# Peptides against a protein of PDB entry 5T59: the designs that were tried, part 7

Target 1, 112 residues: chain A of PDB entry 5T59
Amino acid sequence: TTPTMQSTSLLTEHLGYPPISLVDDIINAVNEIMYKCTNAMEKYLMQRNIIGKKDFSDEIKIGTAKLESLLENSVDKNFDKLELYVLRNILSIPSDLLEENRFRLLHHEKLV
Target 2, 90 residues: chain B of PDB entry 5T59
Amino acid sequence: EHIRFQRLVQVCNKALEESIRKLQSWEKIHECFPNYGQTREGIENLTVCQQQVIKLWSNLSRVEFDAIFHERSIEEKLNQLDDLINKARS

## One batch from the design tools (peptide; made by RFdiffusion4, then SolubleMPNN)

Design b1_p8_8_s4 (from b1_p8_8, 5 letters changed)
Fold by OpenDDE base, seed 4:
Structure b1_p8_8_s4 (fold): chain B 112 residues (1-112), chain C 90 residues (1-90), chain A 8 residues (1-8)
Amino acid sequence: as target 1 above (112 residues)
Amino acid sequence: as target 2 above (90 residues)
Amino acid sequence: SYTFVTPF
C-alpha cells in the first residue's frame, strides 16, 4: 500500500526526520558515486589514449559517455524501485497500528 | 524479531548490484570501445578499468551508505519500529 | 559528513 500522511507524520516523529529524507540521502549518494566512477574511468583511459601511433581520445570520450548513460539508466531504474520498497515496506506503519489506540502507543513510547 | 534494517541493507545492496550489472558485462564495455578494444593493449586497459571501477563502486557505496545509516541512526530506529509493531500485536 | 574513497 501507499504511505499515508498519518504514517509519514508518525514516522517523522519517530525518526526525527521524514522518511523520504533517508531515501534522498541514499539516492544523492549513489549519484555522486556514479559520476565519480565514470569520471575515474574516463581519466584512466584518457591517460592511455595512445596505442602505437593511434590516438583513441575521441573514441574513449564517446565510449565513456555511453557507459555513463548506461549506468545512469540502471541507477535510475533500480533506485526508483528501492525508494518505493523502502517507503512502502520498511519505513511503513501497518494499518493495525494506525488505529487510535495504537497511535497512542507510539506517542506514549516517545514520552516515556 | 528485528527485520526492517536487515531488509534495508538487502535492498540497498540489491540496487547497487543491479545498477553495476551492465558494467560487469565485458561485452557492453567492449561495444563502447570497438576500435580501442581491438588492440591488445586496449583490451588490457579496459580490463583493468572495468575491474577498478567496479571496485570503486563497491567501496564508495559501502562507505557512503554506512555513513548515511549512522547519521540517520536508522538501525536503531528501525529496530524500535519493529519492537513497537511487535508490542502492538502482542 | 560523507567521506569518499580516492578514485583509482
Scores: peptide ipSAE 0.191, ipTM 0.942, DockQ to the pose 0.056
Fold by OpenDDE base, seed 1:
Structure b1_p8_8_s4 (fold): chain B 112 residues (1-112), chain C 90 residues (1-90), chain A 8 residues (1-8)
Amino acid sequence: as target 1 above (112 residues)
Amino acid sequence: as target 2 above (90 residues)
Amino acid sequence: SYTFVTPF
């Protein structure tokens, strides 16, 4: 099941931020890391582009781009799954707590 | 018991590990550099490159994710959530 | 906010 508006509101109050914000931070971070990795790879190989008087610059650029694409696809797939899992199973409130009396309990615990 | 934060760490690690899996394949790396990888020096460079990028991936992700978890106080918040749920069910 | 040096 997908998160409800009530769950989101309660979790936002508890966390101090919307649950999706955590996921956004994680995804943004991994994307940044991904491009740092591919950039480092390209730079390293481009500094070593000449072997035996042959220039492999074009092959290196194409090859690094291919690896970047592979990594992008994998990151997208795996972190989409992560997003769903986190929002549904970790940052979630059981249905039995989505009652009026239980809402007060959660609110009360925050205030005390 | 506290379980949510542990699960968060686990799924993050899993996502990171699965994402880098293709780069851990020497065959995949070599296929992207078919002529470069036919030279001795090229193979050496690719070998170092592969090892270093995997280490960089691991190190950067550890530092950045830990920073996020700290900034969001997520361990504390998830532990509190576990406690609230357990209390409500008692 | 964090800067890293490539170990390459």
Scores: peptide ipSAE 0.184, ipTM 0.942, DockQ to the pose 0.051
Fold by OpenDDE base, seed 3:
Structure b1_p8_8_s4 (fold): chain B 112 residues (1-112), chain C 90 residues (1-90), chain A 8 residues (1-8)
Amino acid sequence: as target 1 above (112 residues)
Amino acid sequence: as target 2 above (90 residues)
Amino acid sequence: SYTFVTPF
């Protein structure tokens, strides 16, 4: 089930930050990593752009851009799934506990 | 007993693994460089490039994700959450 | 912010 406002509030209190903040960190990190990887790949090949008196610079630029696009699409797809899974199944309070007011244990334990 | 942090690590690894899958294909790499890859030296360069970028992906993700998990104290917090839930259900 | 490893 989708997270509720109540669940989010309780988890925010427990974590010290909203659950979405962790996901944001992960997604921001992988995006930066992705572009560092593609940039490194382009630079490496551009240093080796001439073979047999032929300049392959244009092909390298186009090719690395295509690979970047492939990686972008895959990252977006897989980490969108990750976001949903984490928020619904990891950073979540079971609905049965919320319904039975068992969630108050989180607050109680913090105060004790 | 403690399952949430393990699941977090698993799904992160899965997402990273699936994301890099296309770059692990030599055919996909070669298709992006059709003329460059027809030369011996070009093939050699692409081979090294493919190996290095996959390694870089793995190393960077390991370092950065571990840093996030540490800064957010997520293992401890998720273990505590597991304990609280288990206690509530007992 | 985070520190990144050097690319190849």
Scores: peptide ipSAE 0.190, ipTM 0.942, DockQ to the pose 0.054
Fold by OpenDDE base, seed 2:
Structure b1_p8_8_s4 (fold): chain B 112 residues (1-112), chain C 90 residues (1-90), chain A 8 residues (1-8)
Amino acid sequence: as target 1 above (112 residues)
Amino acid sequence: as target 2 above (90 residues)
Amino acid sequence: SYTFVTPF
């Protein structure tokens, strides 16, 4: 189910930050990691670009770009699914508890 | 019972694993370097590159995600959330 | 988050 405004507010109070912030951190991190990986690949191969007096620099650049594209697409797909799952199923409050009683309990536990 | 943090870790690991799946395919790697991969040295270099990038992916993600989880205190918060929910239902 | 760099 889609998160409600009430759920988001309660979770923000509990977490100290909006639930989406955690997802943003995760996605930003994986994107950074992704480009570090592809950059490392390119650099590694470019240091080994000449074989038998033939320069493969252009092929390496194109090839690593293709791999980067493949990885980008996969990351986007899988972490979009992750975002949806996390926000709906992990950082969520069951609908039956989204009542005044639940809200009071959260405040009570926080203050005690 | 605490379940949410475990699920978070699981879904993160799954996303990371599925994301790197194509790079784990030698065929996919070789297809990107058709002429380079026709040389002995090229094959050797690509093999090492593939192995290293997968390791780098795994290591970086482990360190970075753990850092995020720590900074956000997410295990504690999710455990508390589980407890709150269980208490509300009791 | 923290930044971790590991070269080949």
Scores: peptide ipSAE 0.148, ipTM 0.941, DockQ to the pose 0.057

## One batch from the design tools (peptide; made by RFdiffusion4, then SolubleMPNN)

Design b1_p9_1_s1 (from b1_p9_1, 5 letters changed)
Fold by OpenDDE base, seed 3:
Structure b1_p9_1_s1 (fold): chain B 112 residues (1-112), chain C 90 residues (1-90), chain A 9 residues (1-9)
Amino acid sequence: as target 1 above (112 residues)
Amino acid sequence: as target 2 above (90 residues)
Amino acid sequence: TKKARELLA
C-alpha cells in the first residue's frame, strides 16, 4: 500500500509538484500555528504575572512550556497519521490505473 | 463523484480537532498552573487564555490551510483525479 | 474585549 515510484511520478506530473510537497506544506503550517498559539498564551499570562504580592512568572513559564509539549506531542501524532492517510488514500493512483491501457488514459487526458 | 478533496478536508479537520482536544480540557490547563490557578484572578486569566487560544488555533488553521489548498490547486487536481479513476473503471 | 485582543494579536 506504499506509494510506488511510478505512482509518485504520475501524480507529480498531474499535480505539477510531488505529492509529499502538499503534506509538507500542511505540516509546516500547523507547526507554525502551534508555536504562535503557545507564544501568545505565554505572553498574555506574563503580562499578568503578578497577583497581589505574588509573582507567578516562573510558574507561568513552566506551565506554558508543559502545555506546549502537550500540544507538540498531539500534533506530531495526529499529523503523522494524516500524512500516511493522505499519501496512501487520497494522493494515490489505484492499481487499475497503473495498468498499461489505463496508464495511456492518464497521458492522453493530459495531452488533449 | 468527487470524493478525494472532501476527504482531505475531513482528515485535516479531524487532525486539527484531535490535536487541540487536550487544551480544551480545563483540568489539563489548570494543572499546569497549580498555584496561579488557586487565585480568582488567575482562574479568570486562564479561562480567557483557554478560550482565546482555541479560537486562535481554529482561525489560523482555517486561513493557512485554505491558502495552501488554493496555492496547490488541490481541489481541482483531486477532482480531476477522481474523474480519471471513474472513467477508467467505467 | 481588550483581553481577547491582546491574546489574539
Scores: peptide ipSAE 0.176, ipTM 0.939, DockQ to the pose 0.017
Fold by OpenDDE base, seed 1:
Structure b1_p9_1_s1 (fold): chain B 112 residues (1-112), chain C 90 residues (1-90), chain A 9 residues (1-9)
Amino acid sequence: as target 1 above (112 residues)
Amino acid sequence: as target 2 above (90 residues)
Amino acid sequence: TKKARELLA
């Protein structure tokens, strides 16, 4: 189920970049989005930290940190699954194409 | 005929949806702010915050993922891959 | 609304 060196090489030639590069882009993007979301949430609540005469700043900081941790765990879990699925099932070459005659076909299509 | 790009979009959407699921729970949000959430204003602020952060998540992910897919020409490349595979098996 | 804009900004 693990991608082979041959598959990676052929896909790199076809894509113009290694398959893992796409996954890296996706994972980097979602991580950036995640922290933008949690940062926005914290800032929004910190601007509203005083209700009546009570200051909830400490509770807000702790609470938003907890939510960030929850989100981080979920992102890590789900995008690890995504990485595995994409590399094995989407960015993959069937074994029947990993033959000399099939390799030529891929190269031929690139040259035409 | 062309299935790989559709699958890529599907698994990306699934991962995004599953990742944000816990933040969609009001109970989990409220639990993180036990005293703040006991005030009327606190509840209102948390409600707006929850709603808008989910929207922000959705909007940012759509824009960024579409940009990645475009920059990597992944729809075209995956369609070509499908075609190559189908042709080889014909 | 104002509240929404503040968070999304």
Scores: peptide ipSAE 0.183, ipTM 0.940, DockQ to the pose 0.017
Fold by OpenDDE base, seed 2:
Structure b1_p9_1_s1 (fold): chain B 112 residues (1-112), chain C 90 residues (1-90), chain A 9 residues (1-9)
Amino acid sequence: as target 1 above (112 residues)
Amino acid sequence: as target 2 above (90 residues)
Amino acid sequence: TKKARELLA
């Protein structure tokens, strides 16, 4: 079930922040980590770019860029799925709690 | 009783694992460095690099995600949500 | 992500 405005509001009140904010934090973090990893990889190899008499700097740059792209695609795919799942199934309120009486209960519980 | 936070952790771990899966493939790594990987020294460097980046990925993700979860108090909030739901259904 | 949010809309 797709989250409703009501559920979003209730969750925001409960969490103290919109549910999407958590997902944003997660996605931002993994993106940062991703680029740190690829940067580290490039730097590591670039420090070892010469073997014998041959300089592999260009190949290393191209290769690491390819790996970065590969990782980007994977991250995008998997964390898109994650976002969808989290918002629909974890940060969700069952329909029975969205009914009028249950809504009041939820509000009451927060105030108590 | 409390299931939402556990699920959150699980799906995060799964996403992280699946995301790094391709970098765990030596074949894919080597493919990106066809000439470099034809040298003994190059192979050694790539091997170490692959291992290190995977470790870095794991360590950074653990630290950062735990920090997020803490800052957002998400375990507590999700547990409370579970409790509210269970109470409402009782 | 944008795609995921669109799917949720």
Scores: peptide ipSAE 0.158, ipTM 0.938, DockQ to the pose 0.470; fails the geometry check
Fold by OpenDDE base, seed 4:
Structure b1_p9_1_s1 (fold): chain B 112 residues (1-112), chain C 90 residues (1-90), chain A 9 residues (1-9)
Amino acid sequence: as target 1 above (112 residues)
Amino acid sequence: as target 2 above (90 residues)
Amino acid sequence: TKKARELLA
């Protein structure tokens, strides 16, 4: 099920921030890490581009670009799944707690 | 019982693991460097590169994700959420 | 190794 506005509001109050903010942090982090990794790979190999008097720079650049694309696709796929799962199943409020009486309970706990 | 934070950690680890899986394939790595990988030195370099990038991926993700979790106090908040849910259902 | 440190640096 898709998160409701009510759920988002309650969770925002509880967390002190919107649930999506956590996911954004995670996704932004992994994207940064991804490019750090691919950049490191390219630099490492480019420092070792000459073998037996042959220059493999072009092949290295193309190859690392391919690996980057491969990693990008995988990251996008898996962290899209993660986003959906987290928002729907972890940062979620069961329907029984969205009723009026349960809603007040959440507020009461905050006030006490 | 507290379950949500554990699930968060699990799904994060799963996403990280599955994301890096293709780079863990030597065949995939070698395919990207068909001529470079035909040399002894090239193979050695690619091997080290593959190994170390995976370690870098793991280390960076651990540090950064832990930092996020701490900054967002997510373990505490999710535990509290579990408690609220359990209390409401009692 | 030295090579490893170069990549991880």
Scores: peptide ipSAE 0.178, ipTM 0.939, DockQ to the pose 0.017

Design b1_p9_1_s2 (from b1_p9_1, 3 letters changed)
Fold by OpenDDE base, seed 2:
Structure b1_p9_1_s2 (fold): chain B 112 residues (1-112), chain C 90 residues (1-90), chain A 9 residues (1-9)
Amino acid sequence: as target 1 above (112 residues)
Amino acid sequence: as target 2 above (90 residues)
Amino acid sequence: TKRGRELLS
């Protein structure tokens, strides 16, 4: 299920930042890494663009772009799943701790 | 006792592995360079490129994700969360 | 390898 406002608030207090911030960091990082990888591929191949008498620069540019798109799609899919899982199952508070008595306990433990 | 951070690492690794899976396919690599890949030298270049980009992906992700986890103190925080939950249930 | 370092650099 979707995290409640209460759980988000409690986790934010516990973490010192909203849970989504961690996910954002992860997503931003993988996106940056992704483009670094594809850029590196293109640069590497473009340095080797001529084979014999043929110049494959255009094919390399198109090909690396296709690979980038392929990787983008895969990253989007898999890290969307990751986001959902992390927010719902890892950065989550069980329902029993959202009850009034358990809520007080959580605050007490944090303040001690 | 402490399970959340372990799960975080696991799902991150899984997402990274599944994401790079397409680039691990030689067939998919080759089909993007149909003419280039018909040359011996082109095949060699693509082979090296494929191998190295996978390594680059792995290395960069390890460094960056570890940095994020450290900066966010997520292991400690998740362990504390586990402890709080377990204590509340005791 | 040299070629590997070229890509990683």
Scores: peptide ipSAE 0.147, ipTM 0.940, DockQ to the pose 0.017
Fold by OpenDDE base, seed 3:
Structure b1_p9_1_s2 (fold): chain B 112 residues (1-112), chain C 90 residues (1-90), chain A 9 residues (1-9)
Amino acid sequence: as target 1 above (112 residues)
Amino acid sequence: as target 2 above (90 residues)
Amino acid sequence: TKRGRELLS
């Protein structure tokens, strides 16, 4: 199920920030890490680009780019799943808690 | 009774693990460097590179995700959410 | 090792 405006408002009040902000932080972080890793690989191999008398610089650049693409695809897929799961199952308010009598409990606890 | 933060950590770890899985395949690495990987030195360099990048991925992820969780106070907030839900259901 | 440090920044 998709989060409702009501649940989003309640969670924002509870967290001090919208639930999506946490997911954004996570996704932004992994993207940064991903490019740091691929950049490190390229630099490492480019420092070792000469074997014997042959220069493998072009192959290294192409190869690392291919690995980056593979990693990008996997990151996108898996963290899209993560986003859906987190927002649906972790940062969510159960339907029974959104009922009128239960809804008041959340506000009551906030005010106490 | 507190389950949400544990689940958050689990799904984060799973996503990270699944994402790096393809780089853990030597065959996939070697395929990207068909000529370089036919040399002894090339194989050695690729082997070290593969091992170290996986470690870098793991270390950076741990540090950055822990920082996010701390800055967002997410463990405390999720524990409180669990408590509120359990109280409401009682 | 030196090689490891180079990659791990």
Scores: peptide ipSAE 0.147, ipTM 0.940, DockQ to the pose 0.017
Fold by OpenDDE base, seed 1:
Structure b1_p9_1_s2 (fold): chain B 112 residues (1-112), chain C 90 residues (1-90), chain A 9 residues (1-9)
Amino acid sequence: as target 1 above (112 residues)
Amino acid sequence: as target 2 above (90 residues)
Amino acid sequence: TKRGRELLS
């Protein structure tokens, strides 16, 4: 199930930041890494674009673009799943703690 | 006792591993370079490229994710969350 | 190796 506003508020208080911020950092990082990897691949192969008397530059550009697309699709799919899992199962508060008396516990621990 | 941070690391690793799986397939790599990959030198270049990009992916991910976890103090915060939950249930 | 360093750099 989707996290409640109440749980988000409590977690934000505990973490010092909204739970989504962590996920955003992770996703932004992997996206950056992804493009660094594909860029490195292209540059490496473009430095080796001529074999014999044939120039494979066009094929390399197209091929690396295809690989980038494949990687993008996979990253998007897998990290969407990650986001959902993290927010629902890791950065979550059990329903039994979403009561007034339990909220006091969280606040009390913070103040101690 | 502490389970949330371990799970975070696990799901991050899983997502990273599954994301790079396509690049781990030589067949998929070769398909993107049908003529280049028909040459001896091309095959050699693609082989090295494939191996090194996977290493780059792994190394960059480790460094960047560890930095994020540190900056967000997420291990400590998740451990505290586990403790709070366990305490409340005791 | 040399090839590896070029890609990882």
Scores: peptide ipSAE 0.147, ipTM 0.940, DockQ to the pose 0.017
Fold by OpenDDE base, seed 4:
Parts: sequence; structure tokens; C-alpha cells
Structure b1_p9_1_s2 (fold): chain B 112 residues (1-112), chain C 90 residues (1-90), chain A 9 residues (1-9)
Amino acid sequence: as target 1 above (112 residues)
Amino acid sequence: as target 2 above (90 residues)
Amino acid sequence: TKRGRELLS
């Protein structure tokens, strides 16, 4: 079930913020974490770029970039799924609560 | 009774786990460093790097996601939502 | 190692 405007409004009232804001926080966080991880990997390996007399700096940079791309693709895929699931199944109002009488219940609980 | 927050945690963990899955593959790591990984020291460095980045991923995500959940009061709000739904259906 | 801890810090 796709989120409706009514659901969004009700949830925003309940949460104190739009449901999408939570998802945005999560996705922004994981993106930040992702780049922190890949940056850390590169730095770690670049500190160990010389084995014997051979400098592997170029290979390390390329390799780390490949891993970053791999991680980016995976993060994008999995957290897109997460977004859909959260908005549709967790931060959602069941259809039976979208009726007028049930709608009043949500407002009543807030006001009382 | 309260199910939504549990589901949120579960799907977050699943997304995090699935996202890092590729980096958990030694083969995937090694193939990115074909020559570096042909050296003993290179293998050792890559091994440590792989282990540590996975831990970093886990630790950072735990801290950041918990902070988000707290700031958004999402457990309480989702529990309340569950209660409202259950009440409405009773 | 210290550098290892740096990665995890």
C-alpha cells in the first residue's frame, strides 16, 4: 500500500515530524558512515602502501575506489528498499483507521 | 502487541547487514588489489583492514541510528501508534 | 596497533 496524503498528515501530527524525515535521517547517516568507512580504508592502506621496495599507492587508490562504488551500490539498493518498507509498513495508517470515526480517535487522543 | 519499532530495528539491521555483505567477501576485497594482495604483507594488511572496517561500520551505525531513534522518539511514537491501532480495532 | 585503533576511532 502506498502512503496517502491523509496518512502522512496523521502521522506527521502524531510524530511531530513528517515520516519521511526519519527515513532521511537514516539514509543520510548511512551515507556518512559509508564514506567514513571507505576513507578510513584508504588511509589505512595508504599508510601501508610500500611493500618491500614497491609502492602500491596507485593500486590502493583504485582498489579502494572500486570498493567504495561497490558499497555505494549496495547501500543505495538496500536502503531504497528500507525506505519503501518503512513508509509503507511501519510508518503507515491502516485503512480501517482512515475512516472518519477512527480519524477522530487519533485526534481525540491528542487533545485529551 | 508492540511490533512496529521491532520491525524498524529489524529492517535497519537487515539493510546494514546486506549493505556490508560485499565487503565481507575476501574474494571481493582481494580482487580489488590484485598485486598488493599477492604479497604476504599486503594480504595481512587487507585482512586487518577488512575486519576493522566491518567493525567500524557496525559501531558507527549503532551509535548513529540509536541517536536518530532517540531524537525522533520513534520507539515511543511507534508503540503509541500500535496502541491506537489496537484500540481502534477493539 | 595504534593505527588499527585509528581506523576504529
Scores: peptide ipSAE 0.142, ipTM 0.940, DockQ to the pose 0.018

Design b1_p9_1_s3 (from b1_p9_1, 4 letters changed)
Fold by OpenDDE base, seed 4:
Structure b1_p9_1_s3 (fold): chain B 112 residues (1-112), chain C 90 residues (1-90), chain A 9 residues (1-9)
Amino acid sequence: as target 1 above (112 residues)
Amino acid sequence: as target 2 above (90 residues)
Amino acid sequence: TKRARELLS
């Protein structure tokens, strides 16, 4: 079942914000965390770029970039799934509550 | 009775875990640093780096996600939603 | 994401 405009409106009223806002917060957070992690990795290794007399700076930069790409792809994939699941199954209103009488119940509870 | 918030936490944890899984592979890490990883010191550095990144990932995600959940009052709201649904079905 | 939102429409 996909979210309807009605369910979105009801949930927005209930939450005080659109359901998508929560997901956006989550995704924005993980993206920020991701780049913090990859940046930390690069910095750590670049501080240790010389082994003996050999400078591995170029290899480190390339390698960390590859890992960043790997992580980025995985984050995108998994959190796309998360977004779909949350909006469809967690932040959702069952069809039986979308009936007129049930709609009034949700609205009434807020007003009382 | 209250299930939605639990599910939210579960799927968040799953997404985080699945996302970091490839970085947990030593083989994947080593493949990115073929020459660097052929040195003793390089291996040591990569090992520590891998561990630190995973810890950083875990710690930051915990703190940030908890903050989001708090700011959005999502546990309370989802519990209320569960209650409303249950009430409507009774 | 954009793709996810499109699938929800």
Scores: peptide ipSAE 0.252, ipTM 0.944, DockQ to the pose 0.494
Fold by OpenDDE base, seed 5:
Structure b1_p9_1_s3 (fold): chain B 112 residues (1-112), chain C 90 residues (1-90), chain A 9 residues (1-9)
Amino acid sequence: as target 1 above (112 residues)
Amino acid sequence: as target 2 above (90 residues)
Amino acid sequence: TKRARELLS
């Protein structure tokens, strides 16, 4: 089942924020973490760029960029799946509660 | 009884684990540094780097995701949602 | 994210 406008409204009222906001926080966080990791890796290796008489700076820059791309692709794929799952299955209201009589009940429970 | 928050944590962990999977491969790391990785010191540096990145990924994700869950009060809200649904079906 | 949201609509 897909989220409806009604379910989104009800969940927004319940949560105090739209359901998508939680997912946005999660995705923004992992993206930030991802770049912190790749940046740390590059800096670590660049401090160790000379082995013997050879300078591997160029290879390190290219290599870390490749790893960053790999991580980006994986993050995008897996967290797209996460977004779909969360919005469809976790932050969702069963169809039987979306009936008008049940809708009123939800509001009543909140207000009382 | 309360299942939604547990599921949220599970899928977050799964996404994090699957995302870092490729960096856990030594072969994939090494292939990005073909000449650097042909030296003893280079191999040592790459090994430490790989371990540190994985640890950093794990630690940062744990701290940041827990902070998000707390700030959004999501455990409480999802538990309430479960309770509401169960009550409505009673 | 954009692609995922489109699939939800």
Scores: peptide ipSAE 0.241, ipTM 0.944, DockQ to the pose 0.421
Fold by OpenDDE base, seed 3:
Structure b1_p9_1_s3 (fold): chain B 112 residues (1-112), chain C 90 residues (1-90), chain A 9 residues (1-9)
Amino acid sequence: as target 1 above (112 residues)
Amino acid sequence: as target 2 above (90 residues)
Amino acid sequence: TKRARELLS
């Protein structure tokens, strides 16, 4: 089942913010973390770029970029799945609660 | 009784774990640094780097996600949602 | 993400 406009409105009222806002926060956070990690990796290795008399700076830059790409792809895939799951199964209202009689209950509880 | 928040935590942890899995592979790390990784010092540096990145990933995600959950009061809100659903079904 | 939101609609 997919979220409806009705469920979104009800959840927004309940949460004080649209459900998607939570997911946005999560995704923005993981993206920030991802780049912090890859940046840290590059910086660490670049401080250790010379082994013996050989400078591995170019290889390090290329290698860390490859790892960043791998991580980006994985983050995108897994957090796309997360977004779908959260919005469909966690931040969701069952169909039986969207019926007229049950809809009143949600409003009633808020007004009490 | 209350199930939604624990599921949120679970799926977040799963997504984080699955996302970092490829970096946990030494083979994949080594492949990105074929010449650097042929040196003893290079291997040592890569090993430490890999471990530190994984730890950084774990620590930052924990701190940031907990902050989000707190700011959004999501545990309380999801518990209330569970209660509303259960009440409606009674 | 954009892809996920499209699948929800």
Scores: peptide ipSAE 0.278, ipTM 0.945, DockQ to the pose 0.471
Fold by OpenDDE base, seed 1:
Structure b1_p9_1_s3 (fold): chain B 112 residues (1-112), chain C 90 residues (1-90), chain A 9 residues (1-9)
Amino acid sequence: as target 1 above (112 residues)
Amino acid sequence: as target 2 above (90 residues)
Amino acid sequence: TKRARELLS
């Protein structure tokens, strides 16, 4: 099922923030972590770019870039799925609570 | 009784694990460094690099996600949501 | 995220 405007409003009231904000935080965090990891990998290998008499700097840069792309694609795919799942199944209001009487209940619980 | 936060943690872990899976493949890493990986030292460096980046991924994600969950009070909020739903259905 | 949001719209 797809979240409704009413569901979003109720969840925003309950959470104190829109549900999407949590997902945004998660996705922003993993993206930052991703680039920190790839940067660390490049730096580590670039400090070890000379083996024997050969300089592998160019190969390291290209290779690290390829791995970054690979990781980036995987992160995008998996966290798109995560976003969809979280918003539909975790940060969701069951239809029975969207009834008028149940809507009042949520407000009542907040006030009590 | 409380299930939503557990599910959140599970799907986060799953996404993290699946995202890093490609980097856990030695074959894929080696393919990116075909000449470098033909040297003994290169193989050693790549091996250590692979292990370190995976650990970094795991550690950073744990720390950052826990911080987000805390800042958003999401465990408490999801537990409350579960309680509200269960109460309404009782 | 763009694709996911599109699916939610």
Scores: peptide ipSAE 0.215, ipTM 0.943, DockQ to the pose 0.459

